# Peptides against a protein of PDB entry 8BZL: the designs that were tried, part 157

Target 1, 228 residues: chain A of PDB entry 8BZL
Amino acid sequence: SYDRAITVFSPDGHLFQVEYAQEAVKKGSTAVGVRGRDIVVLGVEKKSVAKLQDERTVRKICALDDNVCMAFAGLTADARIVINRARVECQSHRLTVEDPVTVEYITRYIASLKQRYTQSNGRRPFGISALIVGFDFDGTPRLYQTDPSGTYHAWKANAIGRGAKSVREFLEKNYTDEAIETDDLTIKLVIKALLEVVQSGGKNIELAVMRRDQSLKILNPEEIEKYV
Target 2, 242 residues: chain B of PDB entry 8BZL
Amino acid sequence: SRRYDSRTTIFSPEGRLYQVEYAMEAIGHAGTCLGILANDGVLLAAERRNIHKLLDEVFFSEKIYKLNEDMACSVAGITSDANVLTNELRLIAQRYLLQYQEPIPCEQLVTALCDIKQAYTQFGGKRPFGVSLLYIGWDKHYGFQLYQSDPSGNYGGWKATCIGNNSAAAVSMLKQDYKEGEMTLKSALALAIKVLNKTMDVSKLSAEKVEIATLTRENGKTVIRVLKQKEVEQLIKKHEEE

## One batch from the design tools (peptide; made by RFdiffusion4, then SolubleMPNN)

Design b1_p18_1_s3 (from b1_p18_1, 9 letters changed)
Fold by OpenDDE base, seed 1:
Structure b1_p18_1_s3 (fold): chain B 228 residues (1-228), chain C 242 residues (1-242), chain A 18 residues (1-18)
Amino acid sequence: as target 1 above (228 residues)
Amino acid sequence: as target 2 above (242 residues)
Amino acid sequence: DDERLREVMEEARKRAEK
């Protein structure tokens, strides 16, 4: 008899496997997303890259398309599957619809994928939450979050992972129109938010920025320190 | 709770995949495998546990597998699982070559296998593979490369790393002695012997118990070579003299 | 489940080929 993964409702209406997947997310490195006026910023807590590890393979922020990028918290291998599927969908959309995906569209796609894995017998939920940021074709910056359940919402700012609670509390207090008035201020806000949970300043932060009509830019540690 | 220990594809209340963790534990008891990236090559060094006098030592590599002309891997864990995965790697690499008329990039091959590993952690009715792999290779995109993958389907690129028995201690030693940007293949070989000598629970390191493969570039071609026993003996001797 | 795993494996192979 095969031991199948069973994501079923408890008598009290809980999907325990989804909840437990959420716990996996909570153990993940902290990620932060902030939507500015004309910028979207993702920040991730760098786990101290083992001295001998290649940094290129430890990136927690990835592009899904030219106009969309994603950070995640939770199981890295699970995230890779989601990212690959999303990238394929982005390209497919460009070919079939002749326009890039909207951030909402690709978020919904990812959310639907996750949801299917919560409902399919013999499959476990994805152990990841994701922050998806980018620009729609009209130049509107967007930030979405997905969780293992497949639920998604649009956000002005949000955080996921082990330090998410503290970071969210910080963002709730400090996210104002004034705080995001400029690109630099928006970047600074993300860095400050991450510093609530990350020790040793800019060395332990991965930061990515996407501006309108620009590609994803990963900031180097020196650039990050300028904001710290 | 013991219930989560037996099921292959369920999360624990704490968000853990116990079967993956147990697979990793099993790998911790396997023979030690080292990988070291140098400026002019990359190497694998593996503990050989199965020494049989009737084995043809000239061509026999127990733990190091050639995948294609540009890549090799070493395995730690369940041998049967390793055989399945190494065969899959070869098939993937061959299919890519046939389709594109070029060798598969190293990271793409690693990723493909890792996706398979991940699937065995997510789909019911299957257990995780009890195998970690070290990959060495060369491609035109990144040159010499070293990767490590585990039962979860996670992987990473490394300058130097270790899997199997006493891997943590080995990694610590590698961190101390690895000189970034200055590592030659010769120095890497010496480092491998040094680390194995300390990591293997053997009073004296013998060439019979160590497999070493190097991957280099000669005249625009990748050369994968398993060191002969005599060559390994010389490396050990040199280490003992230092 | 075995069939689905085979599909995933095949998809992984195909992705590697792209």
Scores: peptide ipSAE 0.259, ipTM 0.657, DockQ to the pose 0.025; fails the geometry check
Fold by OpenDDE base, seed 5:
Structure b1_p18_1_s3 (fold): chain B 228 residues (1-228), chain C 242 residues (1-242), chain A 18 residues (1-18)
Amino acid sequence: as target 1 above (228 residues)
Amino acid sequence: as target 2 above (242 residues)
Amino acid sequence: DDERLREVMEEARKRAEK
């Protein structure tokens, strides 16, 4: 039955369902991640929340564990499944290994999950890319990106979603050792990068910061405006 | 006739596994990987296509993976599929080491992965892996070895071979220039550069676009080394002067 | 199908260990 072979190769060697999932990501809200010296920063464009929608329910940045957080672009429902499974894995790791996950470990877990959904009967790929940031137990800041195929890489800075190209171009020009010399400069870099694609300034940006040995902090609009 | 293209890997009326062939087509568009067996070592040479400035310093080769102390591999095809397979290779090798307290023989590791690949072509609801691999290694049974495997689960030992983009042309060049029994690692490196220069879809071969790893034996131990950019530059320069 | 595949993979791993 055709329904059992959702993700198959085309005659020209393409996995169309994976490519189409990547297109779903490109339609998603823009997310940006930057690794500083002793800080990791995630930023996401806020979609115009429907007048009657609770803003608290539209969080695009979430904690996976105390030392790891994630932003995503693409299908929110798909993201929820990935986030929940990642959280369970983080807790399981703490129980079995008696240490928190490394950022690479949990990224690899998520990547493997995504890959399996590209090679499993009756399952479509996840329509999400993710930026995963955090600190390893040794205090090293990390940034990883995953896509619907299950590919992942480590980055100094990256962007995903509809404005990703413009944001990446900005980051390629402006990401320097001097630009990330301080926590404040790193935060400013993320805000400036998002402003390339987001209109109306700090009100339309969700920003999260994780410093060494500190929990995830979501900045309020007033705090963001101080950097603009 | 198109019904056989959309279903799980099944035989066509002509006895062809189209999903496997299509996976091979995907590999044909991937970056070029070369392997050359020498008398005193083995090498892998791979094309780097994606150099992004914002990538974190990849201490490890993008396309060359260390499997254990005695083996490495290079991959052509879908990166995510490659990551799954390379992880599986490492697990198989580690389990063998723990069980037998000796490294897994090279061919046994290759065969184990090939059985997995084959299973993904035979069992319902699975697609083939869109990956070909080159394996280099050393063991006490056969010494230095080079293997190639494809999405079907087929594998073979080689003196020199190529996978990925322009692989057929590369293999033809290797057949012409490979001197059986007289190949030193130094000569193999020169040959690799020569072939890559002709087969890569680049105007000019640069060290930034080439990864090279060598596997040698020193003092009874296997040494896997990724060449530094400066070393690759010297090889390219030497080729241009010839 | 997944169970059969797992069995084959496990058998393949065991064969590699022989």
Scores: peptide ipSAE 0.016, ipTM 0.524, DockQ to the pose 0.078
Fold by OpenDDE base, seed 2:
Formats: sequence, structure tokens, C-alpha cells
Structure b1_p18_1_s3 (fold): chain B 228 residues (1-228), chain C 242 residues (1-242), chain A 18 residues (1-18)
Amino acid sequence: as target 1 above (228 residues)
Amino acid sequence: as target 2 above (242 residues)
Amino acid sequence: DDERLREVMEEARKRAEK
């Protein structure tokens, strides 16, 4: 069937639907990622969950594979589609190549998927940015960021969502080799960065840590408070 | 007409492809990329715009991509589109190598991508790629080569050319200063710096904002080299002293 | 169609250069 083009160029050379998708990301909860020496850390602002809502259903940080996890800002429903596709690709890669994906590989996969949705008939861009962290098989920690356009870059530290600007400004000032010298200092850096925009302290932060050769660990509120 | 702005790439009553024109407008706002063909090699010079403190410094080049052992390209336009096209170029080149046991001729690789670009201007529900490319390469058929392609799938060979911001002014300068048959890589590098200094929207040209790659032949092999920042600084300094 | 597309693109390029 002939599907009408949704994402088209404006007369001045802009892709409005991509720009508007970026606006959707800016309305999302803030997420921050930091690469340490032997650790990667993701932090996300917890939205006020309705008292009757099961907290287990509102996770902003998810595992893509044993060595890769992702946080996102923007449309949760869109994120679900991307996450599922990425998980399938990670498993497929293990079966076909007999090695886990590199963080760059799965980032490129996600980026390519997003880009296709900016150029496909009858499809709108994904309204999400993502921070993708993990370890390559050689033990190198990685942090990547993707946006609705399908661009991706490697970062030492980055933030996405409504408070991203303030968090990035903090990270630009405070990210040093000394600040990430230990795992604990790296975790503290993420928490401090997120507290620039999150009110009411550690109770409103979701934090995940991945160390070399270890699985994703989600910190409980008590563990987070130790770093505050 | 607004009717043609919101639809798949179709012809206007006047015979214009507005989506292609608009894609080219997007490229006009991108960083400047230059290509210059010399007797002893080819070069790409590109503006680096994305300098962020928190970027992982592992990126050797922002705008210049190695395609295979004999070819490289630079891109002006949408980065995500560029990544898709660059990957496709690499895949095409690799498939050719596997099938024919020889490197793909430069023009054939360019043409293959241009067919893809053209398809995205003609098939329903697709938008044009918002990307122009400069290609540098060497093959046994034509030696050193420089090509330019645009969102329509059109391409051409050049002695020197420019894409991106202030490309028209750059091309004018290249036409004035390019000496056909007498261009060395050394002279081409100097010319590239001269043109970038005048066309980049920066107060002062710095090595941090310029990427340069050269393609040469050494001992019967193609060598693609990205200049170090110190080398670019020396070129800028030399230009300032002239 | 390819020739016309090329012509259109050349015209577009000329316009973009203005």
C-alpha cells in the first residue's frame, strides 16, 4: 500500500518530525550516564508514581544483554519497541557470531533502526533518546548516546531529558580523572549530577551500576543514600 | 506550493523536486568540506564543528570516513543519513571485493551509491538523503580521483570542489587559484587552508576545527592518512606568515 | 527522467549558490 510520507524536509532544510521528536525527549525524565575506569553508571529521575502503581512496571533502566544496559528519555511505548528489537539482536549476535555484541555494535543497530523510521513511509521518528552503557568483551567500559534522528556518539559522560542541560553543565565542570578514580566516586558523581535537577534527594533516583564481568545491579534507595 | 512540501518527492507543476531542493538547503548549513586533486595525491579538508568536552576522544575524524584501502569520503549534511550511506559504501565495496577478488573501481562505487540516493527520490514514501559526499580514491583505471554526489543521486568528477556552508564562495576561490597540471599535494594543502580560512564562519582558523586527510601512493599501495593536529597547525601558521 | 532530475538538481544547486 502507498503510505504517505510523514517525515519530510521543510523549505529551510529541517526535518520537523525529527525536531519535534527531540522536543518529546526534552519532556522526558532526566537520565544521566557516566563511564568510569572499570564501571558504568546510569541514573534516572523517578517520576512521581501514582500511589497505586506498581513500581516494578516503571523501570527506566533495562538490560539489553548481560553486558549492555540502556536508559532512555521520551516516549515509554517507543522505548519498548527499541528495547525489544535490541534484545533480539543481542541474542541473534550471540548465536551467529558466538560472541556478545560490543556496545558500539548494538548502539549502531539502534541508531540505524531510528534512522530508518525517519525515512520510511507511514512511520514517524521514535520519540526517544537513549544512553547505552556496558562493557566490550575486552573489558573496556563504554557509554553511547542516541537521539531520534539516529545519530550516535561515544561519551565519557552525558545526560538526556528535561534536565539534561543542567546535568551536562555539572558534568563538564566535575568530570575529571580524580572524580572517577574509584567506583564509589563514579557513583557519587552520577548522583550529584542528577541531584542538580531532581528534588527530594535519593528517593527520586533510580541508579544502575555495571562493573567489569558483573551483571547489572540496580541500587536500592538505602544504597543510594550512602552516597549522598 | 505547500502541496509538494508535505508529500513524497514528486514533481511540481514547474518540474521541480522540492524535497531534493530542501535536502540541498540542509546541506548548505552543514560544515564545509573541500576536495582537491593533485598530481601526486588527493585530499579532503573538512570543518569540525562538534567539539564537546565530554565526547570520548576516540574519534579520529568526525567528517572523514575511510571506505576501503583505496577510497575515503567526507560528508556534509545530516549525520545519521551520512552514517547509513557510509556503511552502505563499505558494504558495496566489500561485496565487490569478495565477488571479483579486486577492489571496486572508484566511479563504480560512487555510481552504486548514487543509484540508492536516486531511488530515495523516486520511490513512494521515502525522503531524500540530506547528504552530499566528496569521494577521494585511487584505482588502476583512472589513478587519483575526486567525486562529488548530492541528494538527487547526481555525481561528477572534479579537480577541486566544495560542499556545505559557503561552498559557492569556496568553489569560486578554487577556480581562481587552482593550477591545472601543476598542483602538488603540498600546494593543494596550502590552497585548502587558504580557502577554509576565508569560508569558515570562524573568527580564527584553528587546527581543532579542521580535519585533513590525504590519499597517496607509496610502493604500489594506497595510503590514506589523517593529518595530526600539529601538522594542521603548521599549515595554518605557514598561511598566516604568507 | 534522469536527465531532467539532473537538470533540476543543477538548477537547484545554482539557486542554492545564490
Scores: peptide ipSAE 0.031, ipTM 0.534, DockQ to the pose 0.046

Design b1_p18_1_s3 (from b1_p18_1, 9 letters changed)
Fold by OpenDDE base, seed 3:
Structure b1_p18_1_s3 (fold): chain B 228 residues (1-228), chain C 242 residues (1-242), chain A 18 residues (1-18)
Amino acid sequence: as target 1 above (228 residues)
Amino acid sequence: as target 2 above (242 residues)
Amino acid sequence: DDERLREVMEEARKRAEK
């Protein structure tokens, strides 16, 4: 009966709707994030774009602000709602506080939003996890992950989506200070991590890079192939 | 009395939104709608299933709706839901025009509606809309555009696509015959007829059962035109002769 | 619930207007 209810506690203390939302995330395309020394990198598995589909409408990585970008796994429509609210908050913060958001701040905002949807009557949880990367005003690179429950943590590297387990295992073995010593090595690490789960090589990878004091750059397929 | 909103779309244990999937299933039984993007225009072709002789012909189209001067859409699914969403699209477009003194960009209008659709999948007391839409439009940013949206609130841009009955077969045919970069509106119309002829469970395609709208640019203005029955007949005849 | 939906719809309308 609880499986068919709004987000409520089961007798054993589970929030089944949150857990089920996490299952929705696990069905999503794989996303990976890595924090380097002076770079943050997001990589996403491209779903096979249907031959007649416009590639511009299939974006899994988006900017929240000039200093923050996000990748997600799970329900794309849910993600759009979160992204839009986050963007509004980023702009609002700039206007009210006169500084851009910290990556932690905007992550906390998103996390709080998600949490509210786990506790509000008549609402289901968001079926998304997000990797949020960027730079704080002091130039510190940050990577955060948030899940449908509204929990969030800072990471050196992490992955979400269907291939997350394999990617995380790869990162646990290969994420070293040497592996992220340069921007190029950091990018290579992300690509290699994604290649653990992505079939058909670099053509099925979307990669975004944000360097210190630079805007988000989405790499084209040719640029990605240079790292493969 | 906090009524348990028994109508909330919820996740299954497997992370699926069954109410959304069921809505999509319902759409699969609706009349076929095609959209094809050409270099010089974009078109919608829709199956007209309810040929009631008593229907007042004053209606622009049963399945194709003009949204504004630059956009139109076709609908597959529940008619009542379609009417609500179409009205909402028009309102959003009008409000934008009034606020910014320019037409709403096509993708923004699509996204706005998709956010509404998504909301109906997330908030209690509501069911998903049992409607998929094809959108055709022109704007100064991307030119001619074709979009598809579903009950989940997902959308995508397309060169050619199909919703409704036999959509999978139609999409397969479109993939085979669509020539990227070489598609004229004329060729797109021919392709639409070809696909409809094969996907509609009719022995012979008749003009009475097909609605076609084209969106073109003439003298710096968008022109949305629903083809007359005679024009559709000519297209069908031409196809039969090939 | 209707109020929440209305809010989302209004937000969607506002976004479309941006």
Scores: peptide ipSAE 0.179, ipTM 0.664, DockQ to the pose 0.025; fails the geometry check

Design b1_p18_1_s4 (from b1_p18_1, 9 letters changed)
Fold by OpenDDE base, seed 2:
Structure b1_p18_1_s4 (fold): chain B 228 residues (1-228), chain C 242 residues (1-242), chain A 18 residues (1-18)
Amino acid sequence: as target 1 above (228 residues)
Amino acid sequence: as target 2 above (242 residues)
Amino acid sequence: FDEELRKVMEEAREEAEK
């Protein structure tokens, strides 16, 4: 019967399935997000792609709308579901409200979806955390993070995945107003942060930038190496 | 028993709803939240636990939520569950306002949410919400009000109460020090600091770890105000000098 | 909020009122 409770409280008040989903996230490739003054930057660790695998199919950074993009850590299949739902909502919002979503709005949508999967019969939590970045209509850059529980917060900078702890420690020490004074410095900060856990330099990093009133730009390896 | 831990909320042979009890255990580990009713206002005081350097400081309150112009709440428990419930409270209040062209009475809003909570304990495939709420509000029927609700959907009105970590000890202290009929908002604030200082698992109470909101009436309007850090520091300092 | 979540909340409310 599809009515079986999957996510239940333990005697000590824990939701084990949510905690286990968080463990799945910790096994995922590391992702980093940084909010600059007029830029948002996402960086993701590239997993060793099998020689015969199409690199286009292994993208860890995707656009949700023209003004919002997302990186994730955890189960790729779960991420596809969330991304598709978010994209539909972004389009629906544009049609019904006649304005693009705010970054907070779409984050809340995703968070609520995740929360529902922690409370619905026959459903397990999503095994993903996400970094959601973009610009609000007023031109304010935003960075949000969501986890499997459906919790979300706004950040100046954050990291998710297997190397998140080390990357966060780096960001806590190095994120300053001076470090994000320019777009280039902000990009450099993300790359340096990710290099704390990624081996073999810029070839193993996927990096995307979004500037005010500009679309998502994925940097090529040559562009990344300029910042290293 | 494992049988009742792995299924939809059902009664044990002893008549217990274990999933509800377990949800309450989760709340016991959450940050402390106090509510105190005074003659001239109501307040919420909540422990702030999440102080991260990289957190975007735009968040004025972590634990205290404005519901409408006349009501606010604080939450102890699972943050994601809290977000869902606080949003629902806002929607209920807004729908009522649109339908009746007047603000929803405080108790009616609390009851509406409690019915939802109860449903999540009774209907198949749903788990209880892992949150307790304190509600503060004003309406023309009962004036200033303080309510508490739990995962079961039970609620009650209070003069003073506490949820979250060390709530039992806090309630005991409130019972000793609360003076019915003589409580001013100023005295209530002092009492809140006193209780938090003793119940928080922190060696020294600091303004960074405490959020306080007050609800008052000014010129026939409800005013909900979150105290500034400097104001909270002054309250703490005053307590330390006493 | 997700329309599905909203629907669940509404259904829960309706069921509680019955």
Scores: peptide ipSAE 0.021, ipTM 0.498, DockQ to the pose 0.072; fails the geometry check
Fold by OpenDDE base, seed 1:
Structure b1_p18_1_s4 (fold): chain B 228 residues (1-228), chain C 242 residues (1-242), chain A 18 residues (1-18)
Amino acid sequence: as target 1 above (228 residues)
Amino acid sequence: as target 2 above (242 residues)
Amino acid sequence: FDEELRKVMEEAREEAEK
């Protein structure tokens, strides 16, 4: 008898498998997202790339489309599945609707996918949370977060992963209109936020920036050090 | 706690997939496999454990599999699972070739299999594969490549890595001796022998117990070659003289 | 090659693609 994964309600109304998936997320490397005025910034804690590992294969920030990128915390293999599905949807949307997806649309798609995996008796939840950032066609910057349950919300700034609590506390105190007045200040805010939980400065941070009408740019360590 | 140990596709209260971890543990007891990327090629070196006197000396590569003209892999873990996965890799590569009329990029082949592995960790009624793989290949996009994948469906590109028995020690040695940007295939072969000699629980490294394959480019074509026993013996001899 | 195992893998692939 194959023991099927069962995501069922407890007597007290909890979905334990979803909660446990959230614990997997909490063990993941920290990711932070900040929405600026005309910029969105993602930062991720670089796990020390093992000496001899190819850095290109360890990227935790990925593009979903030209106008949307995502960072995640949790199970990398699970994330790959979600990313691939999201990319296909983004392309499909462009073909069928003749416009890029809105950040909200693709977030909802991802959230729906996750939710389905919480309701199927033959599947376990995805062990990932994601920060999804980008620009809508009208040039509005957006930041969304989704979790293993399939819930999603829009944020000004947020964090996920092992250091998320500390990073969120920092952001709650330091996210002001003044702090995001310029692109550079917004980038600096993300770096400072990550430095709350990341040791040894810019070498252990991956940072990606998306500006209006521009593609995702991953900053190199030297560029990051300029803000530190 | 034990309830989560037996079910294949559930999270523990701590957010762990125990069946995946147990599969990885099984791989830790398998024969050692090494992969080393060089500037002019890439190699796999694997421990051969099944030395049966009655095996016809036709050097059948037990642990190194050719996937297509541009890729090969080595396996650590459950042999039956490995056979299934290597066959799937060949099928994926063939289907891609038929569909696109070009060889599948190395990373795409790796990811395709990794997605299958991941599925076996997420869908009910399935167990994780008890297999890790090292992939070597060449494509026009990234040139020579080395990848590692595990039962979770995770993968990564490497300059040098090891799976199976004493993999941690092997990786440590590789980190110490691997010279980035200066690694030739010749030096990589020497390094492979050095590492295997220290990580294999044998008093003397024998060519009979080691399989080595190299992937090179000659005249714009990929050449995958399994070293003959005599060639491996020469490598071992050179190492003993140093 | 275990045909039964092959079938399981094909099913898993199909599920992964859905």
Scores: peptide ipSAE 0.023, ipTM 0.609, DockQ to the pose 0.038; fails the geometry check
Fold by OpenDDE base, seed 5:
Structure b1_p18_1_s4 (fold): chain B 228 residues (1-228), chain C 242 residues (1-242), chain A 18 residues (1-18)
Amino acid sequence: as target 1 above (228 residues)
Amino acid sequence: as target 2 above (242 residues)
Amino acid sequence: FDEELRKVMEEAREEAEK
């Protein structure tokens, strides 16, 4: 049985636990990331919050450091573990290297962490993909994506989660230099991309924006509606 | 604890390490990578499968990695495993350089990683790495070199070899066309294109789907260069005209 | 490179040298 909570190769060379973790990601809420000229934007599909649940506690976009943010699709509990470790590493890097992490560095850290959980007995893969955005210390905007296997790549734009295919198709058609010429256009692109899969417009979208030399800003629903 | 008391890689009743064999199967599904040793250089050619419009082009290479000033490698198999091993190779090479004030000999770097691979088949309750590597390099001991390693930790030196999808067919073609002692880098590049054209399941080989790196010596220095798309296009065009 | 991963790799290497 190759579907046990231990990652082993199948006879045909598959790591089923990694593949199944990817299925968990596909069931997750859709997240989108877009790199603009001087802006990075993350958008996430909002899930219906229970009546008594505090909306602030249901955030799918989080800061890893002042210059790096992450959105994820998949298991929230798994994401919390990854986020916490990444935050510790970001702080450690600042202390030891005296510079903030590059977006690539922290992505690689997260990727390596995920990879280890695919190779050690008694561990299962993390059931999350992540979009990691931010600015390097030189001011370059970056977008990376990582999956449960620990693979990572840099992107201009990408999506993860249940609506990722449709959103990616939209982005492939609409991501142009003109479409990201301004911050507002970049934000609009993300919103339009999410609207391919999200019902009921801006009320069901969480949007975060990071501009060069600025902190992460989470847009409120009213701000989002201005772009729709 | 970083280690668990369970081992996943054990001998079958027939004396086989199935997890290693299954890791090899995973590699068989990966994109083709080939290496060819020439008199005046060595090259890696790799199939590029992930062509996405939204991919950030800042990538030097998808499957070919520079290890140090004198060595590069290509990978076939699980990308995340490959990243881990490639980073380890760089660290090993760097540690050696710091310790001995000389670049690590090519075979020693390969062996060091192979020992790690082997350990993952025997110790720590871990699965084998689902990765094979081709190594190209130059050192003062043996000159230009090409090595292949697999998940078991086994390795060998080669004049020409292939890993990944359709590797057996590629190796057969290389055996037929490789002329020992007469291989120039130019002829090796032509051979690489010829083999890839036949082994890649594409109607026409395109430059966007092929990565090629060459390792040469110029003025007593090793030069590792990834060919530009235009250069690869020219090689493909030449092959089509033949 | 993750220090924990590095440590695991080093341990594996040490075991192999043994």
Scores: peptide ipSAE 0.025, ipTM 0.500, DockQ to the pose 0.078; fails the geometry check

Design b1_p18_1_s4 (from b1_p18_1, 9 letters changed)
Fold by OpenDDE base, seed 3:
Structure b1_p18_1_s4 (fold): chain B 228 residues (1-228), chain C 242 residues (1-242), chain A 18 residues (1-18)
Amino acid sequence: as target 1 above (228 residues)
Amino acid sequence: as target 2 above (242 residues)
Amino acid sequence: FDEELRKVMEEAREEAEK
């Protein structure tokens, strides 16, 4: 059966392995990204850190470069591979082009990587979607989303993972110019969006913010509670 | 090139990697391995299965492997797979040392192997490794550390954890008895014996069926020591007296 | 194993960089 093969077209033109990889993403923890005026914000549902688990090893938001960070939904091990490749590319770009990557550039790189894994013999697709946020050198905030197929688009706001539908519906209703007028309002929007699907409030949310010309900042639980 | 073998771990319609899950299931039937992080050290305790009287006195721990001067691991799962992975860990650690003239950070070694594990779940012609590992180590960045990795290439840091047979029950017991911030290596050893005594399907825990290694710091050096059978016997005896 | 994996990873990298 085509669904049990490597990534090949079905008779009806479907890439089942890509679709199934998308199902893996849907089982992942929810991640949300919002582009503000001068801020980009990523929020992720913290899976209940098992008692005795080290929290430092449960990072779902990571920096790709000084100006770019990523959240993902899906297979953690797959994500690590993508992150590592992206980081190398970011550094390579700085060395060869003498400028940091644009958010679009690195997104396209990741998307291309994913796409190749949908086409290469003996490989399965990556079981991850990613939200990639950051600032271009001109100070423009950007948000991109990629999926297992290698498709990517720019967004004002988006969500991935198990609660993505509910979060997106919330964002569609509540994302306005007024709602992102300030950094604090933008952060609040992300938190509110995540609270649609996350139980037990701020303790189960990981939040990262990147402001123009600033490095990625991961908010502590106390800081998150101030916005709740 | 024949390398693009159609045999690969693929997604199910539900987005699951069944070959990885099946590998994890196989590990659930393997001998129990425990790891406990203490303030003054970290330990591994592993069930010895297959005490064959004809086995040449293995001077080396069957389930606990020294990786370098600062790290050791225990394995649960397919022995042949474990041998390959432990060898790879040693090679990675050695290459790093040669390249950077310093020991590889613990988490970096763990992640390097996890990337290998992940690759075996994504690239054709290979099956997942049927092995979970516990890693103990010390480095200058984070001090004493305990990690767990599975066939998927996922890993996590832990204060205490268990892999293999009855791991869920063991983890539950560890959660109950582990005192954060107050755990000494001595208390950790006692806890390990307590948990093993309850999780191993043996009427009486014997020293011959348990391997224990401790990792400590002495005079600015990491010391990895496998406990002698007599020491393990004493720990068991102490537990029985409580 | 290391060489094969390295080769696979390098090939994957090269393909990704193309």
Scores: peptide ipSAE 0.014, ipTM 0.610, DockQ to the pose 0.028; fails the geometry check

